Peptides against a protein of PDB entry 4JHK. Designs and how they scored, part 59

Target 1, 212 residues: chain A of PDB entry 4JHK
Amino acid sequence: EDYKIQSFDLETQKLLKTALKDPGSVDLEKVSSVIVDQSLKDQVFSREAGRICYTIVQAEAKQTNGSVFRRNLLNRLQQEFKAREETRKRSTQEWVCLVSFICNIFDYLKVNNMPMVALVHPVYDCLFRLAQSDALKNEEEVDCLVLQLHRIGDQLEKMNVQLMDELFNLLRDGFLLQEDLSSMGRLLLLEILEFRAGGWKLSDTAQKYYYS

## One batch from the design tools (peptide; aimed at target 1 R70)

Design b2_p29_4_s2 (made by RFdiffusion4, then SolubleMPNN; from b2_p29_4, 12 letters changed)
Fold by OpenDDE base, seed 4:
Structure b2_p29_4_s2 (fold): chain B 212 residues (1-212), chain A 29 residues (1-29)
Amino acid sequence: as target 1 above (212 residues)
Amino acid sequence: SHMEEEKKKSIEAEKALGLEDHEGLKVAE
């Protein structure tokens, strides 16, 4: 398998490649830190980061039946999650990258083919934060919110339908009542409302926007 | 339900992996 890690320097690329094949031979705490740091800077990498993390977790499990990487990864994620409000205040870009990363970890780091229950509330907490009025007025945050719901909304709903209902109540209210939404933000909210109403089935427009 | 049983199994699997320490990504007491 090929991994999109060209954004890293050659030394780091080698580190990551080694971690993917022989995780026991590298500092997995360093590997996790590098992945998280880059994911907080580059939302495009965040998606690949999930896949990379999954592969490393599987490789370590097979090699040593260990979980050092996952533990370090989740420890760092926990730190970033705790500081999420400060991150949002400092940089909207870093904030949406953090949300994207958490959602991608949720999507890829499954246990026995099931989403991690431990991440359900953190993911919802992030999405609820994006659904607040002060966030909905920011197109970058709306884009992030809608993108994550397209990717993992069906999985999240299966884990907790009550929270999903509450979330979409906020989105509906934002769409209908909030006046300072951008035109694109309003369209995105409408689209995601319809997306869920249609059983999480992609429209042609959504397919072009999110996956082309 | 089937889904609830699968979730239960998942929770047990996560406990076995020590993932309960990161439940909700909250600081452990």
Scores: peptide ipSAE 0.385, ipTM 0.871, DockQ to the pose 0.490
OpenDDE base, seeds 1, 2, 3, 5: peptide ipSAE 0.361, 0.351, 0.263, 0.335; ipTM 0.864, 0.852, 0.785, 0.854

Design b2_p29_4_s3 (made by RFdiffusion4, then SolubleMPNN; from b2_p29_4, 11 letters changed)
Fold by OpenDDE base, seed 5:
Structure b2_p29_4_s3 (fold): chain B 212 residues (1-212), chain A 29 residues (1-29)
Amino acid sequence: as target 1 above (212 residues)
Amino acid sequence: SAMEEEKEKALKAEKELGLEDHEGLKRAE
């Protein structure tokens, strides 16, 4: 498989490639840190990071039946998650990258072909934060919210439909009642409301937009 | 339900893998 890691320097690319094939020969804590750091800076990589992480987890499991990488990854993720409000205050861009990364990890790091239960509440917590009035007025945060719901909303709902109902109540209220939404933000909220109402089923055009 | 049973199995597997240490990413702390 080919992985999109061209944004890293050559030495780091080599490290990642080695981790993908022979995880036991590298410092997996360092690998996890590199992946998280880059994911917090680049949303495009954040998406790819989920796939990379999955591959490393599988490779380590097959090679040594170990889980050092996943442990280190989740430890770092936990640190970033706990500091999420500070991150948001410091940089909206880093905040939406963090949310994207958590959602992508949720999407790709399956356990027995199931989403990780441990990540359900953290994902919802992030999405609920994006659904607050102070976040809905920011197009960058709305873009992130809608993108994640398009990608993992159906899976997330299966894990907890009650929380999804509560989340969409907030989104509906934002769409109907919040006056300082941008025109695009309002359109995005309407679209995602209709998307869920339609059973999380994407049109061909929407599929291309979100997954191309 | 079948889904709840599957979730229970998944949760059990996560505990066996030590993932409970990251439950909710320590949201309460």
Scores: peptide ipSAE 0.421, ipTM 0.887, DockQ to the pose 0.498
OpenDDE base, seeds 1, 2, 3, 4: peptide ipSAE 0.277, 0.418, 0.419, 0.366; ipTM 0.838, 0.889, 0.884, 0.873

Design b2_p29_4_s4 (made by RFdiffusion4, then SolubleMPNN; from b2_p29_4, 12 letters changed)
Fold by OpenDDE base, seed 3:
Structure b2_p29_4_s4 (fold): chain B 212 residues (1-212), chain A 29 residues (1-29)
Amino acid sequence: as target 1 above (212 residues)
Amino acid sequence: SMMEEEKKKSLEAEKALGLEDHEGLKIAE
């Protein structure tokens, strides 16, 4: 499988490639840090990062029956999650990258072919934050919210339908009642409301847009 | 249900892997 790591320098690319094939020969803490750092800067990379992380986890498990990488990754993720409000205050871009990364880790880093239960509440916490009035007025945050719901909404609902109902109540209220939404923001909220109502089904065009 | 059983198995597997409840990273109940 080919991985999109061309955004890294050559030395880091070699490090990542080695981690994917021979994780025992590299500093997996450093690898995890590099992946997280880049994911906080590039939302597009966060999708690829999920796949990379899963591959490294599987490779390490197979090679040494170890879990050093996953432990370091999740520890770093927790640190960033705890600081999420400060991150949002500092940089909207970094905030939405963080949310995107957490959601992609949820999507790819599965245990026994199931989403990691430990990530359910953190993911919902991020999405609920994006669904607050102060966030809904920002198109970048709305874009992030809608994108994640398109990608993992069906999985999240299966994990906790009550939280999903509560989340969509907020989105409905935002769509109907909030005055300072942008026109695009309002359209995106309507789209995601209809998407869930339709059973989380995407058209071929929409599927290509969200999963390309 | 089948889904509930799978979630239970997943949670048990996570515990076996050393994933624990702590600030920020919460195990969903």
Scores: peptide ipSAE 0.297, ipTM 0.819, DockQ to the pose 0.606
OpenDDE base, seeds 1, 2, 4, 5: peptide ipSAE 0.296, 0.292, 0.279, 0.234; ipTM 0.817, 0.812, 0.815, 0.801

Design b2_p29_5 (made by RFdiffusion4)
Pose (drawn by RFdiffusion4):
Structure b2_p29_5 (pose): chain A 212 residues (1-212), chain P 29 residues (1-29)
Amino acid sequence: as target 1 above (212 residues)
Amino acid sequence: SAEDSWLSMDDEILDTIQNRIDTQRATLS
């Protein structure tokens, strides 16, 4: 029900609500463009845009059996994904938004009730980037890293365990060895090590230790 | 076609991930 589009221009809110019911009536290319655009600019929307994207993808399949929107969205995201390093240099905020959005799409947009394999390696590409020492020194990026691991970390491991294993080695390495990792960064990494070791769930006692 | 375009980049992405693993290990050594 709540797609979290309050950040949008009033005119665009109308465009988006229209695409949900009658996709054929709207320019799905321009619709996908305004969604990707906004997703890089607003944090709340970046971690929720998957809901509205899925609703539109399903609406098009039902109405016209088409997947044009899905296509424009994936190709536009692929372009942002390819330009990820440049976007990170320009704005850490935009970068973490891109990652949150790509991961939200991996979570919501399914293909025959299965995850899109097209996004498995790109998502690991993003999380490995966050696990680097130049990214871990920024609590903003560690926060982004552990948000994705909480949300889709379990699904990702099923698709590829080798990558999740090597990724968590970088987490342990940064935890033990890195000195400019902050106190909050340490708390976040420790919680995610326990989280994964516990089968991607938060124990009652860890809930008490880490969170208010 | 859009998902195939993503999959076509898998080798390049995996090589980037491996380079990052090696670089991180060297940085913290």

Design b2_p29_5_s1 (made by RFdiffusion4, then SolubleMPNN; from b2_p29_5, 18 letters changed)
Fold by OpenDDE base, seed 3:
Structure b2_p29_5_s1 (fold): chain B 212 residues (1-212), chain A 29 residues (1-29)
Amino acid sequence: as target 1 above (212 residues)
Amino acid sequence: DAEEAFLSETEEILERIRQGLEENRARLA
């Protein structure tokens, strides 16, 4: 299985590859730190990071029935969430990367091929934050919001329809009432509204309209 | 089971994360 880790130096790449195959032979705290740090810098990598994390968790469980990697990973995420507003203030890019990473963890860290119930509220909390008026005016945050809903919206709705309805009420109001949205932001909100209305699917015509 | 233990530990941490988010939301209100 191939992992997109070309952005790391050779030594770190070796570390990650070893963690994937033989987690007991490496410093899993360091591995988790490296993954989180890179995920906060590269939103594209954050998706790959979810897959990598899942693989390492399974590998460690199979080898030693251990959970060192998971503990370190989740502890680091907790720290980042405690400071999420400060992070957002400092760097919108890091904030949207954090959201992306949490959503990807939701998408990949499954048990018996089912999403973890415990991840539902944290993910929704991130999306609700992105749906606030001060975030909707920022195109980068709207991009993140819409991207995550495209990726995991259907799964989230299955977990809690009420929260999804509340979220989309905010998005509808933003689309209709908020005056300081960018043109692209408004377009993206409309697209995601239609996407959900269509059962989390986009018609060929709509695909052409919004993304071509 | 190992998976059940995994979920239990994860749920505790995720609950604390959620609480942190709520606290931040309250601070901004």
Scores: peptide ipSAE 0.029, ipTM 0.469, DockQ to the pose 0.111
OpenDDE base, seeds 1, 2, 4, 5: peptide ipSAE 0.026, 0.005, 0.006, 0.000; ipTM 0.418, 0.287, 0.282, 0.290

Design b2_p29_5_s2 (made by RFdiffusion4, then SolubleMPNN; from b2_p29_5, 15 letters changed)
Fold by OpenDDE base, seed 4:
Structure b2_p29_5_s2 (fold): chain B 212 residues (1-212), chain A 29 residues (1-29)
Amino acid sequence: as target 1 above (212 residues)
Amino acid sequence: DAEESFLSETEEILERIRQRLQEQREELS
């Protein structure tokens, strides 16, 4: 398997590889911190980190029936989540990386093949933040929002349809009422509105419009 | 003229949208 860890130095790569195969032999708190740190600054890794985390969780479960890595990962994620507004203020790139990472963890890190309930509200909170007017005017944030909803929207809706309805009310209002959206941003919102309305899939008509 | 300019700009925007969305689709595949 290719875990896309080329952005790390060789020592850290070795650490991660060891964690993937023999998690009991490494400091799993350090491993979790390294993964989160890199996910916050590397867009490519942020989207791939979920698979790595899942593999480590599974490896630890099989090896010791433990969950040290998952606990440390979630603790660090909670810390970053709590500081999300400061992160957004400091760097839009880091902010969207954080959102992408949390969504990726939600997507990959299943418990008994089910999404982690503990991540539902944090994910929604991130998406709600991206759906605010000050975020919708930034194409980078709109890109992030739309991408995550394409990836995990159907799963999130199954967890809480009321929150999804509220979120899409904001997106609808943004699409219809917000004047400082870019043309691209507005079209992205339209696409995702139609995507959900179509049961989280594109109709043939929409497919031709957006992808032809 | 204004119509030609409008159409040209619209087409350019749509092409950018289609390209971006296609990239997202490929990323999800």
Scores: peptide ipSAE 0.017, ipTM 0.440, DockQ to the pose 0.015
OpenDDE base, seeds 1, 2, 3, 5: peptide ipSAE 0.016, 0.006, 0.016, 0.017; ipTM 0.458, 0.381, 0.453, 0.460; seeds 1, 5 fail the geometry check

Design b2_p29_5_s3 (made by RFdiffusion4, then SolubleMPNN; from b2_p29_5, 14 letters changed)
Fold by OpenDDE base, seed 4:
Structure b2_p29_5_s3 (fold): chain B 212 residues (1-212), chain A 29 residues (1-29)
Amino acid sequence: as target 1 above (212 residues)
Amino acid sequence: DAEESFLSETEEILKKIKERIEEQRKELS
């Protein structure tokens, strides 16, 4: 498999490649730190990071039946999650990268083919934060919110339908009542409302309408 | 472990979610 790690320097690329093949031969704490750091800077990489993390977790499990990488990854995620409001204040870009990353980890990092339960509420809280009025008026945050719900909404709902109902109540209210939404923001909210209402699916006609 | 540590914060996170819901309700009222 080919992993998109060209954004790293050659030494770090070598480290990551080794971690993917022989995780026991590298410092997995350092590997996790490098992946998280880059994911917080590059939203494009965050999706790839989920795949990379899953591969490393599987490789370590097979090699040593260990979970050192996953433990270090979760520790770092918890730290970044706790600082999420400060991150948002500092940089919207870093904030949406953080949300994207945690959602991607939720999506890709399965344990026994199941999502990590520990990430459910953190993911929901991030999405609820994006559903608040000060975030809904920011198109970059709306883009992030809608993208994540398209990617993991159905999975997340299976973990807690009550929270998903509450989230979409906020999105509906924002769509109907908030006056300072951009035209695109309002369109995206409508689309995601219809997306869930349709069982997390859209017809081809609807897809063309919203994304033409 | 790390997962247990994250899970131990569930109640606090739920509280924050509830606060966010209430804040948004007030904002749009």
Scores: peptide ipSAE 0.624, ipTM 0.949, DockQ to the pose 0.947
OpenDDE base, seeds 1, 2, 3, 5: peptide ipSAE 0.220, 0.608, 0.622, 0.198; ipTM 0.823, 0.946, 0.949, 0.813

Design b2_p29_5_s4 (made by RFdiffusion4, then SolubleMPNN; from b2_p29_5, 15 letters changed)
Fold by OpenDDE base, seed 4:
Structure b2_p29_5_s4 (fold): chain B 212 residues (1-212), chain A 29 residues (1-29)
Amino acid sequence: as target 1 above (212 residues)
Amino acid sequence: DAEESFLSETEEILKRIQEGLERQRKELS
């Protein structure tokens, strides 16, 4: 199985591989820190980090019935979430990587096969931030927003339909009223509006229109 | 406030995680 860890140096790759197979033999706090740090810098890794984290969580649970990794991961996630505005100001790339990572954690790290309720508001807060006018004008942020909604929008709506309605009101207003959207940004907003309207599915007609 | 909600529910998350792990262990034993 490919976990997209080729961007790390060899020593770190070995650390991660060991964590995936024998989590009890490594410093899981260090592993969590490495994963978060790289997720903020590497878009490819950020998109897959949730899967890696899930695997480590499962491995630790199986090996020792422990949750040290998850505790450290969530603690670090709290810190990064708290600093999200500073991150956005510093680097749009790191900001969208952070959002992607948080959404991936929401998608993959479940409690009793259910989404962690405590992550719902943080995820929505990130998406609402991406839906603000100053973010919608940035194609990179729009791409991130739409991508996450494609991945986890249906799950998020099940957790809180009121917040989803509010979010999509902002997206509709952005699509209709905001003048400084890029052509691609406007297209992406229209697509995601239709995606939700279609029950988080694309019709065959829409699929051909947007992606063929 | 999303931040306060996230931070204040950390202990509850950890508790539920632990309970889930314990239940899983029992099911496998």
Scores: peptide ipSAE 0.065, ipTM 0.632, DockQ to the pose 0.058
OpenDDE base, seeds 1, 2, 3, 5: peptide ipSAE 0.027, 0.028, 0.030, 0.045; ipTM 0.459, 0.451, 0.460, 0.600; seed 1 fails the geometry check

Design b2_p29_6 (made by RFdiffusion4)
Pose (drawn by RFdiffusion4):
Structure b2_p29_6 (pose): chain A 212 residues (1-212), chain P 29 residues (1-29)
Amino acid sequence: as target 1 above (212 residues)
Amino acid sequence: SFEEEAWEADANNDLEKAEELREEYLENH
């Protein structure tokens, strides 16, 4: 019900609500463009855009059996994904938004009730980037890292365990060895190590220790 | 490449081709 589009221009809200019901009536290329554009600019929308993208993808399949929107969206995201390092230099905020959005799409947009394998390596590419020492010194990026691991970390491990293992080695390494990792960064990494070791669930006691 | 084919299959919502590529991918991993 709530796709979280309050950040949008009033005209665009109409465009988006229209695409949900009658995709054939709207420019799906323009629709996908305004969604990707806004997703890089607004944090709340970047971690929620997957809902509206899925609803539109299903609406097109139902109405016209087409997947044009899905296609424009994936190709535009691929382009942003390819330019991820440049975007990170320009704005950490845009970069964490891109990662949140890509991971939200991996979570919501399924292919025959299965995850899109096309996004497995790209998502790991993003999370490995966050696990680097130059990214871990920024609580903003650590926050982004652990948000994705909480949300799709379990699904990702099923698709590829070798990568999740090597990724969590970088997490342990940064935890023990890195000195400019902050107190909050330490709390966040410790919680995610326990989270994963517990099978991707938060224990009652960890809930009490880490969170208000 | 496998990555290009998987991207095109998912982008085009080609369920048969996507299933084949998914099986291949999981066998390699």

Design b2_p29_6_s1 (made by RFdiffusion4, then SolubleMPNN; from b2_p29_6, 11 letters changed)
Fold by OpenDDE base, seed 4:
Structure b2_p29_6_s1 (fold): chain B 212 residues (1-212), chain A 29 residues (1-29)
Amino acid sequence: as target 1 above (212 residues)
Amino acid sequence: SFEDEAFEAAANNDVEKYNKLLEEYLKKN
């Protein structure tokens, strides 16, 4: 299987490729840090990062029954999450990358093939932050919010429907009451409201937009 | 906290502990 790691230099690409196949032969702490760092800079990579992380976790488990990579990854992720407000203040781009990364890890990384309950609240916290008025006015943040809900909304709802209801109350209020939404932002909110109302079912057009 | 315990369990791949935490969470929510 091929992974999209062309954005890295050749040395790092080699490191990642080795980690994917023979995790015991590389510094998995370094690998985790590289993946997190790049995911915070490149939103396109964040989705791929989830797949890569999953593969490395599985490879390490199979090879050594170890969890060094996962431990380092989650520790770093937790640190970044705790600093999320500072990240948002510094860079909207880095902030949405962080949210995307956390959501992608939730989507791909499993424990015993089950969702990571540890990430449920962090994910919701991020989405709630994106659903605040000061974030909804920013199209980049709305894009991120709606994209994540399309990707993992159904999974999150299964984990905690109350939080999802509360989140969508905010989104509805934003759609109906907030005056400084962009036209596209308003359309995106409407679409995601309808998406959930329809049981998290994507149209062919929407699927192409979010997943192609 | 619950979240800290869940993170620890997941980070260390403590499947038994994690499964209990997951079950507990799903029962409460």
Scores: peptide ipSAE 0.501, ipTM 0.927, DockQ to the pose 0.929
OpenDDE base, seeds 1, 2, 3, 5: peptide ipSAE 0.475, 0.468, 0.497, 0.473; ipTM 0.920, 0.918, 0.926, 0.918; seed 1 fails the geometry check

Design b2_p29_6_s2 (made by RFdiffusion4, then SolubleMPNN; from b2_p29_6, 15 letters changed; failed a check: too like the target's own chain)
Amino acid sequence: SFEDKIFEAEANNDVETYNKLLKEYLALN

Design b2_p29_6_s3 (made by RFdiffusion4, then SolubleMPNN; from b2_p29_6, 13 letters changed; failed a check: too like the target's own chain)
Amino acid sequence: SFEEQVFEAAANNDVETYEKLLKEYLAKN

Design b2_p29_6_s4 (made by RFdiffusion4, then SolubleMPNN; from b2_p29_6, 13 letters changed; failed a check: too like the target's own chain)
Amino acid sequence: SFEDKAFEAAANNDVETYEKLLKEYLAKN

Design b2_p29_7 (made by RFdiffusion4)
Pose (drawn by RFdiffusion4):
Structure b2_p29_7 (pose): chain A 212 residues (1-212), chain P 29 residues (1-29)
Amino acid sequence: as target 1 above (212 residues)
Amino acid sequence: SEVLEENEEMSVPSWEEFQDKENELFEES
């Protein structure tokens, strides 16, 4: 019900609500463009755009059996994904938004009730980037890293365990060895190590230790 | 890391390889 589009221009809100009901009536290329655009600019929308993208993808399949929107969205995201390092230099905020959005799409947009394998390596590419020492020194990026691991970390490991294993070695390494990792960064990494070791669930006691 | 370099080499090609196939599968289902 709530796609979290309050950040949008009033005209665009109408465009988006229309695409949900009658995709054939709207420019799906323009629709996908305004969604990707906004997703890189607003944090709340970047971690929730997957709902509205899925609703539109299903609406098109139902109405016209088409997947044009899905296509425009994936190709536009691929372009942002390819330019990820440049975007990170320009704005850490935009970068974490891109990662949150890509991961939200991996979570919501399924293919025959299965995850899109096309996004497996790209998602790991993003999380490995966050696990690097130059990214871990920024609590903003560590926050982004652990958000994705909480939400789709389990799904991702099923698709590829080798990558998740090597990724968590970087997490342990940064935890023990890195000195400019902050107190909050340490709390976040420790919680995610326990989270994964516990089978991607938060124990009652960890809930008490880490969170208010 | 070798595993990281391999993953980065596969990030774009795997996306291009599978996205159209997944779209066709989605339309057929």

Design b2_p29_7_s1 (made by RFdiffusion4, then SolubleMPNN; from b2_p29_7, 20 letters changed)
Fold by OpenDDE base, seed 2:
Structure b2_p29_7_s1 (fold): chain B 212 residues (1-212), chain A 29 residues (1-29)
Amino acid sequence: as target 1 above (212 residues)
Amino acid sequence: SPIEEENRARAIPDFEKYSPIELKEFEAA
């Protein structure tokens, strides 16, 4: 299995590759930190990061029946989540990377092939923050919100339909009532409203836009 | 939901509510 880790230096690449094959031979705290750091800077990598994390978790479980990597990963994720408002104030880009990362971890880091319930509320909290009026006026935040809902909306709804209904009430109100949305932002909101209404089914056009 | 019930059975705490130290304690238990 190949992983997209070309953005790292050779030493770090070796570290990651070793973690994937022999997690017991590396500092898994360091590995987790490296992955989180890069994911907070590169939204594209955050998707791959989810897959990498899952693989390392499985490798460690198989090798030692341990969960050191997952624990360290979640600890760091919790720290970043708690500081999310400060991150947003500092950099919209870092904020959307954080949201993207936590959503991708939710998507890939399954426990016994099930979503981690521990991430449900944190993910919703991030999405609700993106659905506030001050965020909806920012096209970058709207793009992030819509992208995540395309990726994991169906899974999140299965975990808590009430929160999803509340979230989409905000999105509907934003679409209908908020005056300072960008044209693209408004279009994205409309698209995601229709996407959910259609049963979270990805169209060919959406596939191209978000994944090609 | 069935998914929620299965997850509850796995006893993974909501990390939003717990400190890293507390999470370690849960995993050790």
Scores: peptide ipSAE 0.028, ipTM 0.632, DockQ to the pose 0.135
OpenDDE base, seeds 1, 3, 4, 5: peptide ipSAE 0.023, 0.022, 0.027, 0.027; ipTM 0.597, 0.608, 0.596, 0.651; seeds 1, 5 fail the geometry check

Design b2_p29_7_s2 (made by RFdiffusion4, then SolubleMPNN; from b2_p29_7, 18 letters changed)
Fold by OpenDDE base, seed 3:
Structure b2_p29_7_s2 (fold): chain B 212 residues (1-212), chain A 29 residues (1-29)
Amino acid sequence: as target 1 above (212 residues)
Amino acid sequence: SPIQKKNRELAVPDFEKYAPIELELFEKA
C-alpha cells in the first residue's frame, strides 16, 4: 500500500515508512507528533493521516500487541482539542485542519470495526463550534463543517441522534435567520440540510444542482 | 534498544478501559 508522504523530508519519510512496517523499532511518540503537526498545516493530508494512523495502530497491535502509538496520538489530539479556541483565534486554517484531522481519526481509527466512543463528544463539540453564528459567517469554516458531515455524518448520527438533531437545528437557524452568510455558505448549508433529509444521500438532480 | 524500552514504558494495556476517563476530560475542556 502506498501512502502520500511526499510533503515530508526524506528522513521523516523514512521514519514513517519504518513505523508502518516495524513500529517497534521507532519512537512512536515522535511519529505521532510529526503526523499531528503536518495534519494541522494541511487539511488534505489529514485524510491520508487517518489511513497512516490506522495502519500503524494495526501494525503495532500485530507486532507487539501494543498501543503506544494510539495513546500518544490521542493524547496529542486531546491537547490540541483543549486549546481549540486559542487555535481558532490564531488561525482559521489551523482550526479547520484540527477539526478535519479529529474527524478523520474518528472515521479511520476504529476498534472492532466500530468508532471510538471517546471521540464522539470531541467531534460533535467541534461541529457545534463550527455551527455557531460567528463561525457560519466564515466560508472556510462552513466548508469544513459541511465536508465533515458529508464524510462522517451518518456514522455520528448512529452514535448519538439527539446531538445530530440539535446540530441541524442550529444549521437550519443559520440558514434561515443569519444575515451575514456568504452566498456559498448559504448554498452549502442548504445542501447539507437536504443531504441529511435524504438519508445522507443526494438525488442525481440535487447532485447536478450543487456540484455541476 | 532505548526506543523499544521507551515504547514499552508508554504502553497502555487497553485503551477502551480508559475511554470513559478521557471522555470526561474532553467534556470538561
Scores: peptide ipSAE 0.081, ipTM 0.703, DockQ to the pose 0.044
OpenDDE base, seeds 1, 2, 4, 5: peptide ipSAE 0.067, 0.025, 0.024, 0.024; ipTM 0.553, 0.458, 0.451, 0.482; seed 5 fails the geometry check

